# Peptides against a protein of PDB entry 5EFW, part 134

Target 1, 141 residues: chain A of PDB entry 5EFW
Amino acid sequence: TTLERIEKNFVITDPRLPDNPIIFASDSFLQLTEYSREEILGRNARFLQGPETDRATVRKIRDAIDNQTEVTVQLINYTKSGKKFWNLFHLQPMRDQKGDVQYFIGVQLDGTEHVRDAAEREGVMLIKKTAENIDEAAKEL

## One batch from the design tools (peptide; made by RFdiffusion4, then SolubleMPNN)

Design b1_p29_5_s2 (from b1_p29_5, 9 letters changed)
Fold by OpenDDE base, seed 1:
Structure b1_p29_5_s2 (fold): chain B 141 residues (1-141), chain A 29 residues (1-29)
Amino acid sequence: as target 1 above (141 residues)
Amino acid sequence: SMEVEKMRKEFEENREIAEKIAKEKEEKE
């Protein structure tokens, strides 16, 4: 199965390019966001943000990228048609053998509601595990 | 394997497309 056919919502971005654009998107991510692959490639993922997206949460994501660290947050995102959804989002760097950051992996778990407690813990575990699986698969590329 | 090679090709092609688009946007700003 090709990387894009993995049945999880994820993107890969390239921080070595201007504005850290998306260079890879899974089919599930496209279905979730209602965009085509052509509409997404080469764009920063901020196009998912909208009026009700918490700016402080967005800053946490930006800080993680700048500091080359991982982060897990929940934020409001918008589909192409303008539908709102809660995104349990995990971001982590993909490093080469020298330890240098090559890419970022972003994994999304969509929901109609903000998740808490046991549901949040389960979701976080799932998206982190997914990110690790993607990291291992991508190292073979 | 053939499967890994297909994945590599797709990844490289997508990266090249993204790089081109990103450069074009930077030049327009």
Scores: peptide ipSAE 0.236, ipTM 0.771, DockQ to the pose 0.673; fails the geometry check
Fold by OpenDDE base, seed 5:
Parts: structure tokens; C-alpha cells; sequence
Structure b1_p29_5_s2 (fold): chain B 141 residues (1-141), chain A 29 residues (1-29)
């Protein structure tokens, strides 16, 4: 469908459901992670974590969810086949007109290397802009 | 628009699936 076909890696999660599960995933995200939509819907996104995923970085994500704030981090994630990749990850809450959090938007920029400096800044701008576009589209749903 | 309605439909369908799965997990806990 239209939302699924947005050519960016993203998920939408529902913090009002137990364990903040994924309720939507783009086709690009499925291709990146090597999972089917049926395999990931209703699951917490932590299945992407593995042995080399920095626990302190994961805590930053958890804290952002708990505090209902945005966060941008880089962390190692794993595909279904076990391939690791660097994920430049941005998460932000989606709020209703009353200001209450309805969902979280997670945007992923994958790479083989940890990015720094200008490359990181460029990636951050891209994933943040993507998140805003998704937010605008999803508010009409 | 037709596109917005299509997006709404897929979003709702996926959410319903997620809710069912979440409910099943909660029952097992």
C-alpha cells in the first residue's frame, strides 16, 4: 500500500500496547532486516539486537520511550540471517492534537560502517526529515 | 483522498494484527 511503499526504512510502534510492539513496517525495513511483515508485527523491535549491540545505547532508546522524547543513536543491529549492520536510528513520538503520545516512529539508516562528522550529520538530517514526513502522513490516518 | 483511505486501511489492519499478537503474548505471561 501507499504507506508501506515509502522508500525509507521505518516502523511505527504502539506504546499503548504491551511492550510497545511494532504495528507497521515499511517494505524497505523488511528488506533490510530480512523479516516478513507477519514475523515482526506485534513484536518489540529488540529482536534486532545481538551480541555486539551496545547496551548503553539501547538504554538511551528505552529512556527516550519512557520519557516520551526523541533520540538519535548509532547501534549494531542484526538481520534475520545474523548479518550485523550499523544502524543510524532516530526515534520520535507521534502526538495527537491534545499532545498525548499515540505512537513512536522509528527510522533506520543502515551502513557497513559507523559514521562520524559530516556523514553522520547528513544521515541525521535525512532520518529526522523522514520521520517528520511519516508523522505528517500518519496524522491523516 | 483515495490514497489516504488506502493508507488508513493498511494501518488499521496491521494494528489489529499487532493487537491480537500482543494479547496472545500477555495471556502467556
Amino acid sequence: as target 1 above (141 residues)
Amino acid sequence: SMEVEKMRKEFEENREIAEKIAKEKEEKE
Scores: peptide ipSAE 0.231, ipTM 0.763, DockQ to the pose 0.624; fails the geometry check
Fold by OpenDDE base, seed 3:
Structure b1_p29_5_s2 (fold): chain B 141 residues (1-141), chain A 29 residues (1-29)
Amino acid sequence: as target 1 above (141 residues)
Amino acid sequence: SMEVEKMRKEFEENREIAEKIAKEKEEKE
């Protein structure tokens, strides 16, 4: 399908459902995380977290959801097989014409290392642009 | 367009699956 085949790591979640579950995932996201679509739909994205995931960073994500704001962070995530990766993660609300939040868009840029300085700025620019593109595409739905 | 309609259908199908799974989990808790 067209949305699933977008060659970017992203999910869409529904905060109007209990525990803000994933309602859509790209093929790239499934490949990155080593999960099937059936394994992740209807679940909160916290299953990517593990022992070395920084709790303070996770709280920033939670606060952004609760406050209906965007956030960009880097955190350790885990694949299904338990492989660790650094996730440069951007989350932003998708709003309707009235300005009410309908969904959240989560975009992931994976890497073996924590990125800093220019590399971080470039990564942030990329994932934010991706999120905006997804937002615009979703408005056509 | 046909492409937009396809995307809409895909999104709706995934959402329905997610909703069903979420409800089933809530009932088992």
Scores: peptide ipSAE 0.214, ipTM 0.752, DockQ to the pose 0.618
Fold by OpenDDE base, seed 2:
Structure b1_p29_5_s2 (fold): chain B 141 residues (1-141), chain A 29 residues (1-29)
Amino acid sequence: as target 1 above (141 residues)
Amino acid sequence: SMEVEKMRKEFEENREIAEKIAKEKEEKE
């Protein structure tokens, strides 16, 4: 499908549903995480977390959701098979015409290592731009 | 446009699936 075929790793979640579940995932995200669409729809994205995921970083994400703000972090995530990867993650709210939060957009840039300096800045710019593009596309829906 | 409508339908269908799953989980808790 058109939205699913966007060649970026992203999900859309619905904070109006219990536990802010994933309501949409790109094909790229499914490939990255090794899950099927059926396995992740209706679930909170915390299934990507594991033993080495920094709890303080996770709290930053939770705080951003609770406060309806954007956040950008790097954290360890795990694929279905248990493979670790560094996730440069950007989250931002999607608001309706009234300014109320309808959804959250989560964009992932995967890597084998924690990125710093210029690489981090470039990655952040990329995932933020991607989130903006998704937001604009979704507003037309 | 046709493309936008296709995307809207896709989005809505996935949302409905997710909503159903979320409700089922809540009922089992």
Scores: peptide ipSAE 0.324, ipTM 0.812, DockQ to the pose 0.603

Design b1_p29_5_s3 (from b1_p29_5, 13 letters changed)
Fold by OpenDDE base, seed 5:
Structure b1_p29_5_s3 (fold): chain B 141 residues (1-141), chain A 29 residues (1-29)
Amino acid sequence: as target 1 above (141 residues)
Amino acid sequence: SKEVEEMKKEFEENREIAKEIARKREELE
């Protein structure tokens, strides 16, 4: 679909279902993570975590979900084949017209190294803008 | 539009898949 073909790495999750499972993934995300759509639908995104993933950073993500807020972090993630990558990750809630959280949008910018300073600021700007674009598109669904 | 309807259909189907998986998970807990 058009949403799947957005050339950005992103997923949509449903916090109203147990364990906040993925209900949508872009083609780019599947390519990045080396999973099929069937392998990840219905799963919590924690399958991307591994031995070197910082647990404190993961807790920040969990806290943002629990508090229904946005968060931006960098963390180590793993592809299906076990390849490590730095994930500049942005998460934000998608709200209905009443203000109730319906979904979460997660946007990933992958890299071979941890980014700082100008590179980080540029990446953050990009993934936040991407999240807003996805929010607008997904509201039609 | 037809395109939007197709996206809606996919979204709902994926959500139903997720619900079924969630149900099975709860049964195992």
Scores: peptide ipSAE 0.331, ipTM 0.801, DockQ to the pose 0.729
Fold by OpenDDE base, seed 3:
Structure b1_p29_5_s3 (fold): chain B 141 residues (1-141), chain A 29 residues (1-29)
Amino acid sequence: as target 1 above (141 residues)
Amino acid sequence: SKEVEEMKKEFEENREIAKEIARKREELE
């Protein structure tokens, strides 16, 4: 679909289903993580975590989902082959016309380094703008 | 539009896949 072909790393999850599984992934996300669409659909995104992933940062993501709020963090993630990368990650809820949460949008900016200062601010603006664009494109669903 | 309907169909199919995975996992526990 057109949504899948957006050249950004993102997933859509469904918090109305058990364990908030991935129900949509962009082609770019599949390329980044080295998984097929069949391998990730229906799974919680925690499969990207590994030994060096900071658990306190993961808890911030969990809290945002539970509280139905947005969050932006940086954490270590792993590809299928075990390659580590820094993920500047933004998560925000997608709400219906009544204001109820239907989905979550997760956007990933990958890199070899932890970004700071001006570079971090620029990355945050980019992934937030991407999330808003996805929200607008998908709100008719 | 046709494109929106196709995306809606994909979302519904993926949700059904997720439900089936969850069901099978519960049966194995």
Scores: peptide ipSAE 0.351, ipTM 0.807, DockQ to the pose 0.790
Fold by OpenDDE base, seed 2:
Parts: sequence; C-alpha cells; structure tokens
Structure b1_p29_5_s3 (fold): chain B 141 residues (1-141), chain A 29 residues (1-29)
Amino acid sequence: as target 1 above (141 residues)
Amino acid sequence: SKEVEEMKKEFEENREIAKEIARKREELE
C-alpha cells in the first residue's frame, strides 16, 4: 500500500492489544531490520533489542507508552542477522477524534554511530516530521 | 477514496492477525 511504500523507517503498534504489538511496518523498516513482514506482525518491537541496548533508555520508551506521551531517544538495536545499529527513535500516540490513544507511531533513523549536536537536532526534526506525516496519512484508517 | 479503503482494509487485517497471535499466546500461558 501507499503507507508501506513511504520511504521512511516506521511501524505502527496497537496498545489496546496485549503487549502493544506491531500491526504495520514500512518496507524500509523491513529492509533495515532484515525481517519479513510476516515475522514481525503481531510482535512487540522489543525483538530489536539486544545485549548492548541500554535498559534505562528502554524504560523511557516504556514510560512514554504507559503515560501515552511522545519520546525521542537513541538506542542500540539489532537486525535479524545480529548487526548492531544506532537507532534515533521517536514514538508518539495516534489519537482519535475523542482524544483517546488508538495507536503508536514509531519512527527510526538508523546510523552507524551515536549522533550529537547539530546532527542529532536535524535527525530529531526529521523523524518528528515523519511521524506527523504518517499520522495524517493514517488518520482515516 | 479507493486507495484509503484499501489501506484501511490492510490495516484492519493486520490488526486481526495481531489479535490472533495474542490469543494463541494467552492459550499457551
């Protein structure tokens, strides 16, 4: 579909289902993570975590989901083959017309290194804008 | 539009897949 073909790394999850599973993934995300769509649908995104993933950062993500807020962090993630990458990650809730959270949008900007300063600010602006675009595109879903 | 309806259909189908997986997980607990 058009959403799948958006050339950005993103997923949509459903917090109303047990363990907040992935219900949508872009083609770019699948290419990045080396998983098939069948392998990730219905799973919690924690499969991207590994030995060097900072648990305090993961807690920030969990807290944001629990509190139904947005968050932006950088963390180590792993591909299916075990390749590490730095993930500049942004998530935000998708709300209905009543203001109730229906889904979460997760956007990933991958890199070989942890980014700081101007590069980080630029990346944050990019992934936040991407999340807003996805929210608008998926608003009628 | 037709495109939106197709995306909506796929979205709902994926959600149902997720629900089924969750159900199976609960049965194994």
Scores: peptide ipSAE 0.333, ipTM 0.800, DockQ to the pose 0.747
Fold by OpenDDE base, seed 4:
Structure b1_p29_5_s3 (fold): chain B 141 residues (1-141), chain A 29 residues (1-29)
Amino acid sequence: as target 1 above (141 residues)
Amino acid sequence: SKEVEEMKKEFEENREIAKEIARKREELE
């Protein structure tokens, strides 16, 4: 579909289901992570984490989900084959007209290194903009 | 539009798949 074909790395999760599973993944996300759509749907995104993933950063993500807030972090993630990458990750809730959280949008910007300063700011701007675009596109779904 | 309808259909199907997987996971906990 058009949503899947958005040329950005993103997933949509459902916090109303146990363990906030992925219910939608872009083609780009699948390519990045080396998983099939069938392998991704229904799973919590923690499968991307591994030995070098910073636990404090993971806690920030968990807290944001629990508190239904947005967060932007950088963390080490792993592809299916075990390849490490730095993930500039933005997560934000998708709310209905009443303001209740329906879904979460997670956007990933992959890189070979941790980014700082201008590069980080640019990346953050990009993934946040992407999240907003996805929110608008998926609002009526 | 046809495109929106297709997106809605896929979204709902994926959500149902996720529900089933989530249910199974919960049963194993």
Scores: peptide ipSAE 0.316, ipTM 0.800, DockQ to the pose 0.698

Design b1_p29_5_s4 (from b1_p29_5, 12 letters changed)
Fold by OpenDDE base, seed 2:
Structure b1_p29_5_s4 (fold): chain B 141 residues (1-141), chain A 29 residues (1-29)
Amino acid sequence: as target 1 above (141 residues)
Amino acid sequence: SKEVEEMKKIFEENREIAREIARRREEAE
């Protein structure tokens, strides 16, 4: 589909279902993480975490979901084969016309290193813009 | 539009898949 073919790493999750499972993933995300679509649908995105993933950062993500707010963090994630990568991650709620949260949009910018300063600012702007584009594209869903 | 309706259908189907997975997990507890 058009949404799946967007050449950005992203997922859409459903917080109205138990454990906020993934209900949509882009082709790029599948390529990045080395999972099939069938392997990730219905799962919580925590399968990307591993031994070196910072738990305090994970807590920030959890708090944002619980509080229905956006958050931007960097954390270590793992592919299916166990390959580590730095994930500049942005999460924001998708709301309906009444203002109720329907979904969360998660956008990932992958890299081999933790980014700082200008590179981080550029990455943050990019993933936030991507999230807004996805929100607009999926707003009527 | 036709494309929007198709995407809605995909979302609904994926939500159903997710609900079924959740149900199976709950029953296994």
Scores: peptide ipSAE 0.376, ipTM 0.829, DockQ to the pose 0.773
Fold by OpenDDE base, seed 5:
Structure b1_p29_5_s4 (fold): chain B 141 residues (1-141), chain A 29 residues (1-29)
Amino acid sequence: as target 1 above (141 residues)
Amino acid sequence: SKEVEEMKKIFEENREIAREIARRREEAE
């Protein structure tokens, strides 16, 4: 579909279901992570974490979900084959017209190294804008 | 549009898949 074919790495999760599972993933995300759509639908996104993933950063993500807020972090993630990558990750809630959280949008910008300064600012701007675009598109669904 | 309706269908189908997986997980707990 058009949403799946957006050339950005993203997932949509459903916090109204147990353990906030992935209910949608872009083709780019599948390519990045080396998983099939069938392998990840219905799962919590924590399968991307591994030995070198910073637990404090993971807690920031969990806190944002619990508090229904947005967060932007960088963390080590792993592909299906075990390849490590730095994930500049942005998460934000998708709300209905009443203001209730319906979904979360997670956007990933992958890299071979941790980014700082101008490169980080540019990446953050990109993934936040991407999240807003996805929010607008997904509200039609 | 037809395209939006197709996306809605896939979205709902994926939610149903997730619900079923979640149900099975809860039963296993």
Scores: peptide ipSAE 0.354, ipTM 0.822, DockQ to the pose 0.727
Fold by OpenDDE base, seed 4:
Structure b1_p29_5_s4 (fold): chain B 141 residues (1-141), chain A 29 residues (1-29)
Amino acid sequence: as target 1 above (141 residues)
Amino acid sequence: SKEVEEMKKIFEENREIAREIARRREEAE
């Protein structure tokens, strides 16, 4: 199965290009966000943000990218049609053999509400594991 | 493998598309 067909919500971005655009999106991500692949490629993922998206949480994501570190947060995102969803989001860098960042992997777990406690821990575990799997699969690309 | 090569092709094509879009954005700024 191709990387796009992995049945998880994820994107790969290229921080070496201006504004860290999406260069890869899973079919599931497209279904979740209601965008086509053509509408997604080349864009910064900020198009998912809207009025109720917490700016402090967005800053945490920005800081992680700038510092080339991983981060896990929950934030309000919006589909193309304007539908709100809670996004349990994990981002981590994909590094080369020298340790330099080549890409970022973003994994999304969608929900109708903010998750807490055991549900949050389970979700975090899932999206982190997914990110690692994607990293391994993409190493040969 | 055949699957890896197909994935590489898709990845490279998508990266090229993104690069072109990014270039256009930069030129428009």
Scores: peptide ipSAE 0.360, ipTM 0.826, DockQ to the pose 0.699
Fold by OpenDDE base, seed 3:
Structure b1_p29_5_s4 (fold): chain B 141 residues (1-141), chain A 29 residues (1-29)
Amino acid sequence: as target 1 above (141 residues)
Amino acid sequence: SKEVEEMKKIFEENREIAREIARRREEAE
């Protein structure tokens, strides 16, 4: 579909199902993480975490989901082959016309280094704009 | 549109997959 082929790293999760599983992933996300669509559908996105992933940062993500709010963080993630990368990650709720949370949109900006200062601000603006574009495209579903 | 209906179908199918996975996990515990 057109949504899957958007050339950005993103997933859509369903908090109305047990453990907030991934129900949609872009082709770019699959390429980044080295997983097939069949391997990740129905799973919680925590499979990207590993030994060097900061647990306090993970808790911020969990809190945002529980509180139905947006969050932007940087954390170490791992590909299927075990390759580490820095993930500038943005998560935000997708709401229906009544204002109830229907899905979460997660956008990933990958890199070899932790970004700071101006580079971080630029990355944050990019992934937030991407999330808004996805929200507008998917709200008809 | 036709495209929207196709995407809706994909979402529903993926949700069904997720429900089945959750069911299997519960039975395995």
Scores: peptide ipSAE 0.362, ipTM 0.822, DockQ to the pose 0.765

Design b1_p29_6_s1
Fold by OpenDDE base, seed 4:
Structure b1_p29_6_s1 (fold): chain B 141 residues (1-141), chain A 29 residues (1-29)
Amino acid sequence: as target 1 above (141 residues)
Amino acid sequence: MEEEERRRREEEIRREIEERIKEFFEKLA
């Protein structure tokens, strides 16, 4: 199902390290992007961007990280082989008990088309829920 | 030493996250 796909497509990044690298990538994310874990861990997720990736949308992601806020966007990403996909992407901070950001959780829903209206709203709700589930699972780290 | 400790901590975090995530979603299934 869409939910099952969303639940499996995520990364965790560490904004306390230089360039906010990916420190965890789900198996499904690796399958989606066609990269190995070795190729991804320790890297900023910008390698998913390409010629048709909207720079303004990318800036929204950057701003959310810098401001330690959540953001939901939809952008063109590329697999290792250069295949384009629409990525409905939700990013939110994981905070400790003091309220300090420890990590960012990124949840992805890939698609062949840009989703709008009800489909987009549904996708957003699902990826947000997934992010919260990941936060709950990982909050004790 | 500092870089090695950083890598060790990062790997530890990754492992713990992976385990916790797997367990969490397995319980939801």
Scores: peptide ipSAE 0.078, ipTM 0.587, DockQ to the pose 0.087
Fold by OpenDDE base, seed 3:
Order: sequence, then structure tokens, then C-alpha cells
Structure b1_p29_6_s1 (fold): chain B 141 residues (1-141), chain A 29 residues (1-29)
Amino acid sequence: as target 1 above (141 residues)
Amino acid sequence: MEEEERRRREEEIRREIEERIKEFFEKLA
């Protein structure tokens, strides 16, 4: 589909369903993580975590979901084959007209290396803008 | 033309998101 072929790494999750499962994943995200769409949909994104994933960072993500706020983090994730990569991603809620959270949008930066300083700031800006674009496109869902 | 193209792209994305969300919920039934 056109949405799946958007040249950005992103997912949409549904916090109104048990365990906030992924309900959409872009082609780029699947390529990055080495999973098929069928393996991803309906699952919580924690399957990307592993032994070297910082638990404090994971708690920040969980807190953002629970508090219905945005968060930007960088942490170690693992592909299906077990390859480690640094995942810089931004997560933000998608709200309806009443202000109630319907979905979360998660946008991941391209690349698998640890990003710091100016490069990190640029990456954060890019993934935030991408999230806003997706939010605008899906505002009336 | 640029604004029309942008609008069309946004509409396509909106339709695709809506369709994929609907398909997901249909699979839950």
C-alpha cells in the first residue's frame, strides 16, 4: 500500500487494546528489524528488546505510554536474527477531537549506529516532523 | 500544483492508514 511504502521507519500502536500492540508497520521498519508484517502485527514492540537494552530507557517508554505523553529515546534493539542496533525513535500520542488518545505513532531514525550530539539533534528533529506528518494525515481516524 | 499534489498525497496516506486500521480490527473478530 501507499502507506506501507512511505520511506520512513514507523509503527502505529493501539493503547486501547491489551498490551498496546502494533497495528501498522512500514516496509522500512520490517526491513530494519528483519521481521515480516505477519510476525509484527498484534504484538507489543518489546520483542525488539534484549539483554543489552537499557531497562531505565524502557521504563521511560512505558511511562510515556501510561501518562499518554511523547518521548524520544535511543536504545539497543535486536533484529530477528539477533543483530544489535541502536534505535533512536520518537513516540507520541495521536488524539481525537476530544483530546483522547487513540493511537501512538513511533518513528525510528534511519541507520543502526549510536547517534550523538548534533547528529542526534538533527535525527530527533527529523523523526518528530515525520510523526507530526503522520498525525496530520490520520487526524480524523 | 505543489499544494494539490501535497493534498493528494495526504489524502492517500489518510485512506491507507484508515484501511490498515480497519483491516487490523477485522482480524481481531
Scores: peptide ipSAE 0.028, ipTM 0.533, DockQ to the pose 0.067; fails the geometry check
Fold by OpenDDE base, seed 2:
Structure b1_p29_6_s1 (fold): chain B 141 residues (1-141), chain A 29 residues (1-29)
Amino acid sequence: as target 1 above (141 residues)
Amino acid sequence: MEEEERRRREEEIRREIEERIKEFFEKLA
């Protein structure tokens, strides 16, 4: 099914709207974060952050958005119930035919611990590939 | 054949994303 083909943790945000809100969330993302679609659409993804989320890492994400570039980081995020998880996160812009940024694609890989070395490289490759697939699928939107 | 299958999958994903994004903007308006 189509749902099976997009069974990845990802969101699409719109930087052309105030505060770069989430405009699309995958079912897997909702399951991971314990939110309903209605609770998160139209909101900035910062609601996933909490006390132990590294502010310097968050700034890297903000810089990537402001500079219209991609970034890959690991940061502590929180579910609706307050459960902490390590989020291996990749963000990249989706550009229109003129080369202007239309959206951002955010892909998440969750884990119980900070991922290192070969496991990190593998995870990074996975989430980047996922983002590329989403970009190819949605590039004409 | 694999290229055609990939294209079909991409089109299906595109349609779903497009529809749900459209719904978002309709509610926003």
Scores: peptide ipSAE 0.365, ipTM 0.814, DockQ to the pose 0.068; fails the geometry check
Fold by OpenDDE base, seed 5:
Structure b1_p29_6_s1 (fold): chain B 141 residues (1-141), chain A 29 residues (1-29)
Amino acid sequence: as target 1 above (141 residues)
Amino acid sequence: MEEEERRRREEEIRREIEERIKEFFEKLA
């Protein structure tokens, strides 16, 4: 399918449901995290966090959701098998025609190391552009 | 032609996402 051809890690969450659960996950995201779709849908994305995940960075994500704003951070996440990866993560709200938040779009770029400088800027540009493309495709939902 | 293909691709993605969202809500019902 068209979604299967999108080689981007992303999820869509619904802040209007209890605990802002994941309502859609791309195939790439499932491959990255090693979870099945059945294991993920209906859950808050915090299951990716673990011992070395920085709590202050997590708070930035929570604040962005609460304030209905976008945020870009890097944090340690864990696959189902317990493998650590650096997640360059971008989150932004999906708004309807009236400007009200319907969903959140989360885009993940995985890596073995914390990225800086040009590599970070390139990654941020990529995940932001990806989020915009998803928003454009899905904003009419 | 590129714009038409882009629009078609976006519509396909939208429909697939919508389907997955609907499936999720149907499971909750």
Scores: peptide ipSAE 0.064, ipTM 0.592, DockQ to the pose 0.068

Design b1_p29_6_s4
Fold by OpenDDE base, seed 4:
Structure b1_p29_6_s4 (fold): chain B 141 residues (1-141), chain A 29 residues (1-29)
Amino acid sequence: as target 1 above (141 residues)
Amino acid sequence: DEEERRKKEEEEIEKKIKERIEEFFKKLE
């Protein structure tokens, strides 16, 4: 589909289903994580976590989902083959016209390295803007 | 039987997931 071919790393999850599973993943996301679409759809994104993933950061993600708020974090994730990478991503709810949460949009920055300072701020702005664009595009279709 | 119960629960979840996925993509096509 058109969404799948967007050259950005992103997923869409469904908090109205048990365990907030991924219902959509971009081609870029699949390439980065080394998973097929079939392997990812229907699963909670926690499969990307591993031994060196900071549990405190994971809790921030969980809290944001539970509270239906946005969050931006950077944490160690793992590809299917077990390769570590730094995942800087922004997660925000997709709301309907009434303000009720329908989905979550998770956009990951391009690259696998830990970013700091100005580079991190620029990356955060980019992934936030991307998330908003996806949200708007989905509503207009 | 716990195994049968688990199987039924998984099947129901899978059904719901497929329905929501289809619903989402229908809006975007």
Scores: peptide ipSAE 0.242, ipTM 0.745, DockQ to the pose 0.616
Fold by OpenDDE base, seed 3:
Structure b1_p29_6_s4 (fold): chain B 141 residues (1-141), chain A 29 residues (1-29)
Amino acid sequence: as target 1 above (141 residues)
Amino acid sequence: DEEERRKKEEEEIEKKIKERIEEFFKKLE
């Protein structure tokens, strides 16, 4: 699809299905995580978590889903081969005209390093802007 | 009985997921 080829790292999840599974993943996301599309679709994104993933940060993500709010976090995730990487990502709900949540958009910053200070602020702005662009594109569907 | 029930429930969930995925991809094409 056209969306799959967008050179940004992102997923779309469906909170109206059990356990909020991934229903869409960009090519960049598959490359980063070392999974095939078949291995990812239909699964909750928690499979990226591992021993060094901060549980308090994970709870922030869960709370955002439950409360239908946006959140920006940075945490350690793992590729299929077990390689650690820092995942700075922004998650926000996609709403219909009535304001009801239809999907969640998760955009991850390019790169695998821990980002801090001004670089983090810049990265956050970028992934938020990307999320808005995806939201606008999806509203045309 | 319990095993078969659980299997059927999992199959129904999987079916729903696949249907929603297919619907989403069709819209993106």
Scores: peptide ipSAE 0.238, ipTM 0.729, DockQ to the pose 0.777
Fold by OpenDDE base, seed 1:
Structure b1_p29_6_s4 (fold): chain B 141 residues (1-141), chain A 29 residues (1-29)
Amino acid sequence: as target 1 above (141 residues)
Amino acid sequence: DEEERRKKEEEEIEKKIKERIEEFFKKLE
């Protein structure tokens, strides 16, 4: 689909289902993580975590989901082949007209390196803008 | 038994996931 071909790393998850599974993934996300679409859909994104993934950062993600709020974090993730990469991503809820959360949008920064300071601020701005664009596009469907 | 109940629950969850995925993709068509 057109949405899948958006040249940004992102997923959409469904918090109204048990364990908030991924229901949509962009082609870029699949390329980044080295997984096929079939391997990802229906799973919680925790499969990207590994030995060096910071548990406190993971808790921030979980808390944001539970509290239905947005969060921006940077943590170690792993590709299917086991390659480590720094994942700077922004997660935010997608709400219906009543204000109820229907989905979460997760956007990952392009690249695999840890980013700091001005570069991090710029990256955060970019992924937040991308999330808003996806939210608008999805609501028009 | 407990194992059978868990299996049935997992099957129900899997079914719901598939339905929601399909529903979402239909909106994108």
Scores: peptide ipSAE 0.213, ipTM 0.708, DockQ to the pose 0.724
Fold by OpenDDE base, seed 5:
Structure b1_p29_6_s4 (fold): chain B 141 residues (1-141), chain A 29 residues (1-29)
Amino acid sequence: as target 1 above (141 residues)
Amino acid sequence: DEEERRKKEEEEIEKKIKERIEEFFKKLE
């Protein structure tokens, strides 16, 4: 399907289930995080957090979910092996025809460094566009 | 007891998650 062909790091979560678990993860996301699909599905994405993950940034993500809004942040995440990486992360709700939130789309752009200025703007543009593409593809299902 | 109740609740949650996941992936096929 079109959704399956999107070669970007992304997940889809279900806020209508307890603890907003991941219900879909792209192959690229699995490769990035070093987890298998079976290890991730049904879990909240907080397993990516670790010692150097900024709690205030995590709260921004949580607030966006609670308020059913989009958010873009950078935070330290960790792979299964414990390798840390900077995650330029964009989250936005997927709404049905009535405007009700059905899912959340999370898109990740990884890097070894915190990005700023032009590089950050370009990355944000990319992950936002990716999220829109996923939203459109998913709505065609 | 309370432990059994919590265990059953967790099992029900896992079942719901599994069902939604399976449904989602079927739509992607």
Scores: peptide ipSAE 0.025, ipTM 0.498, DockQ to the pose 0.829

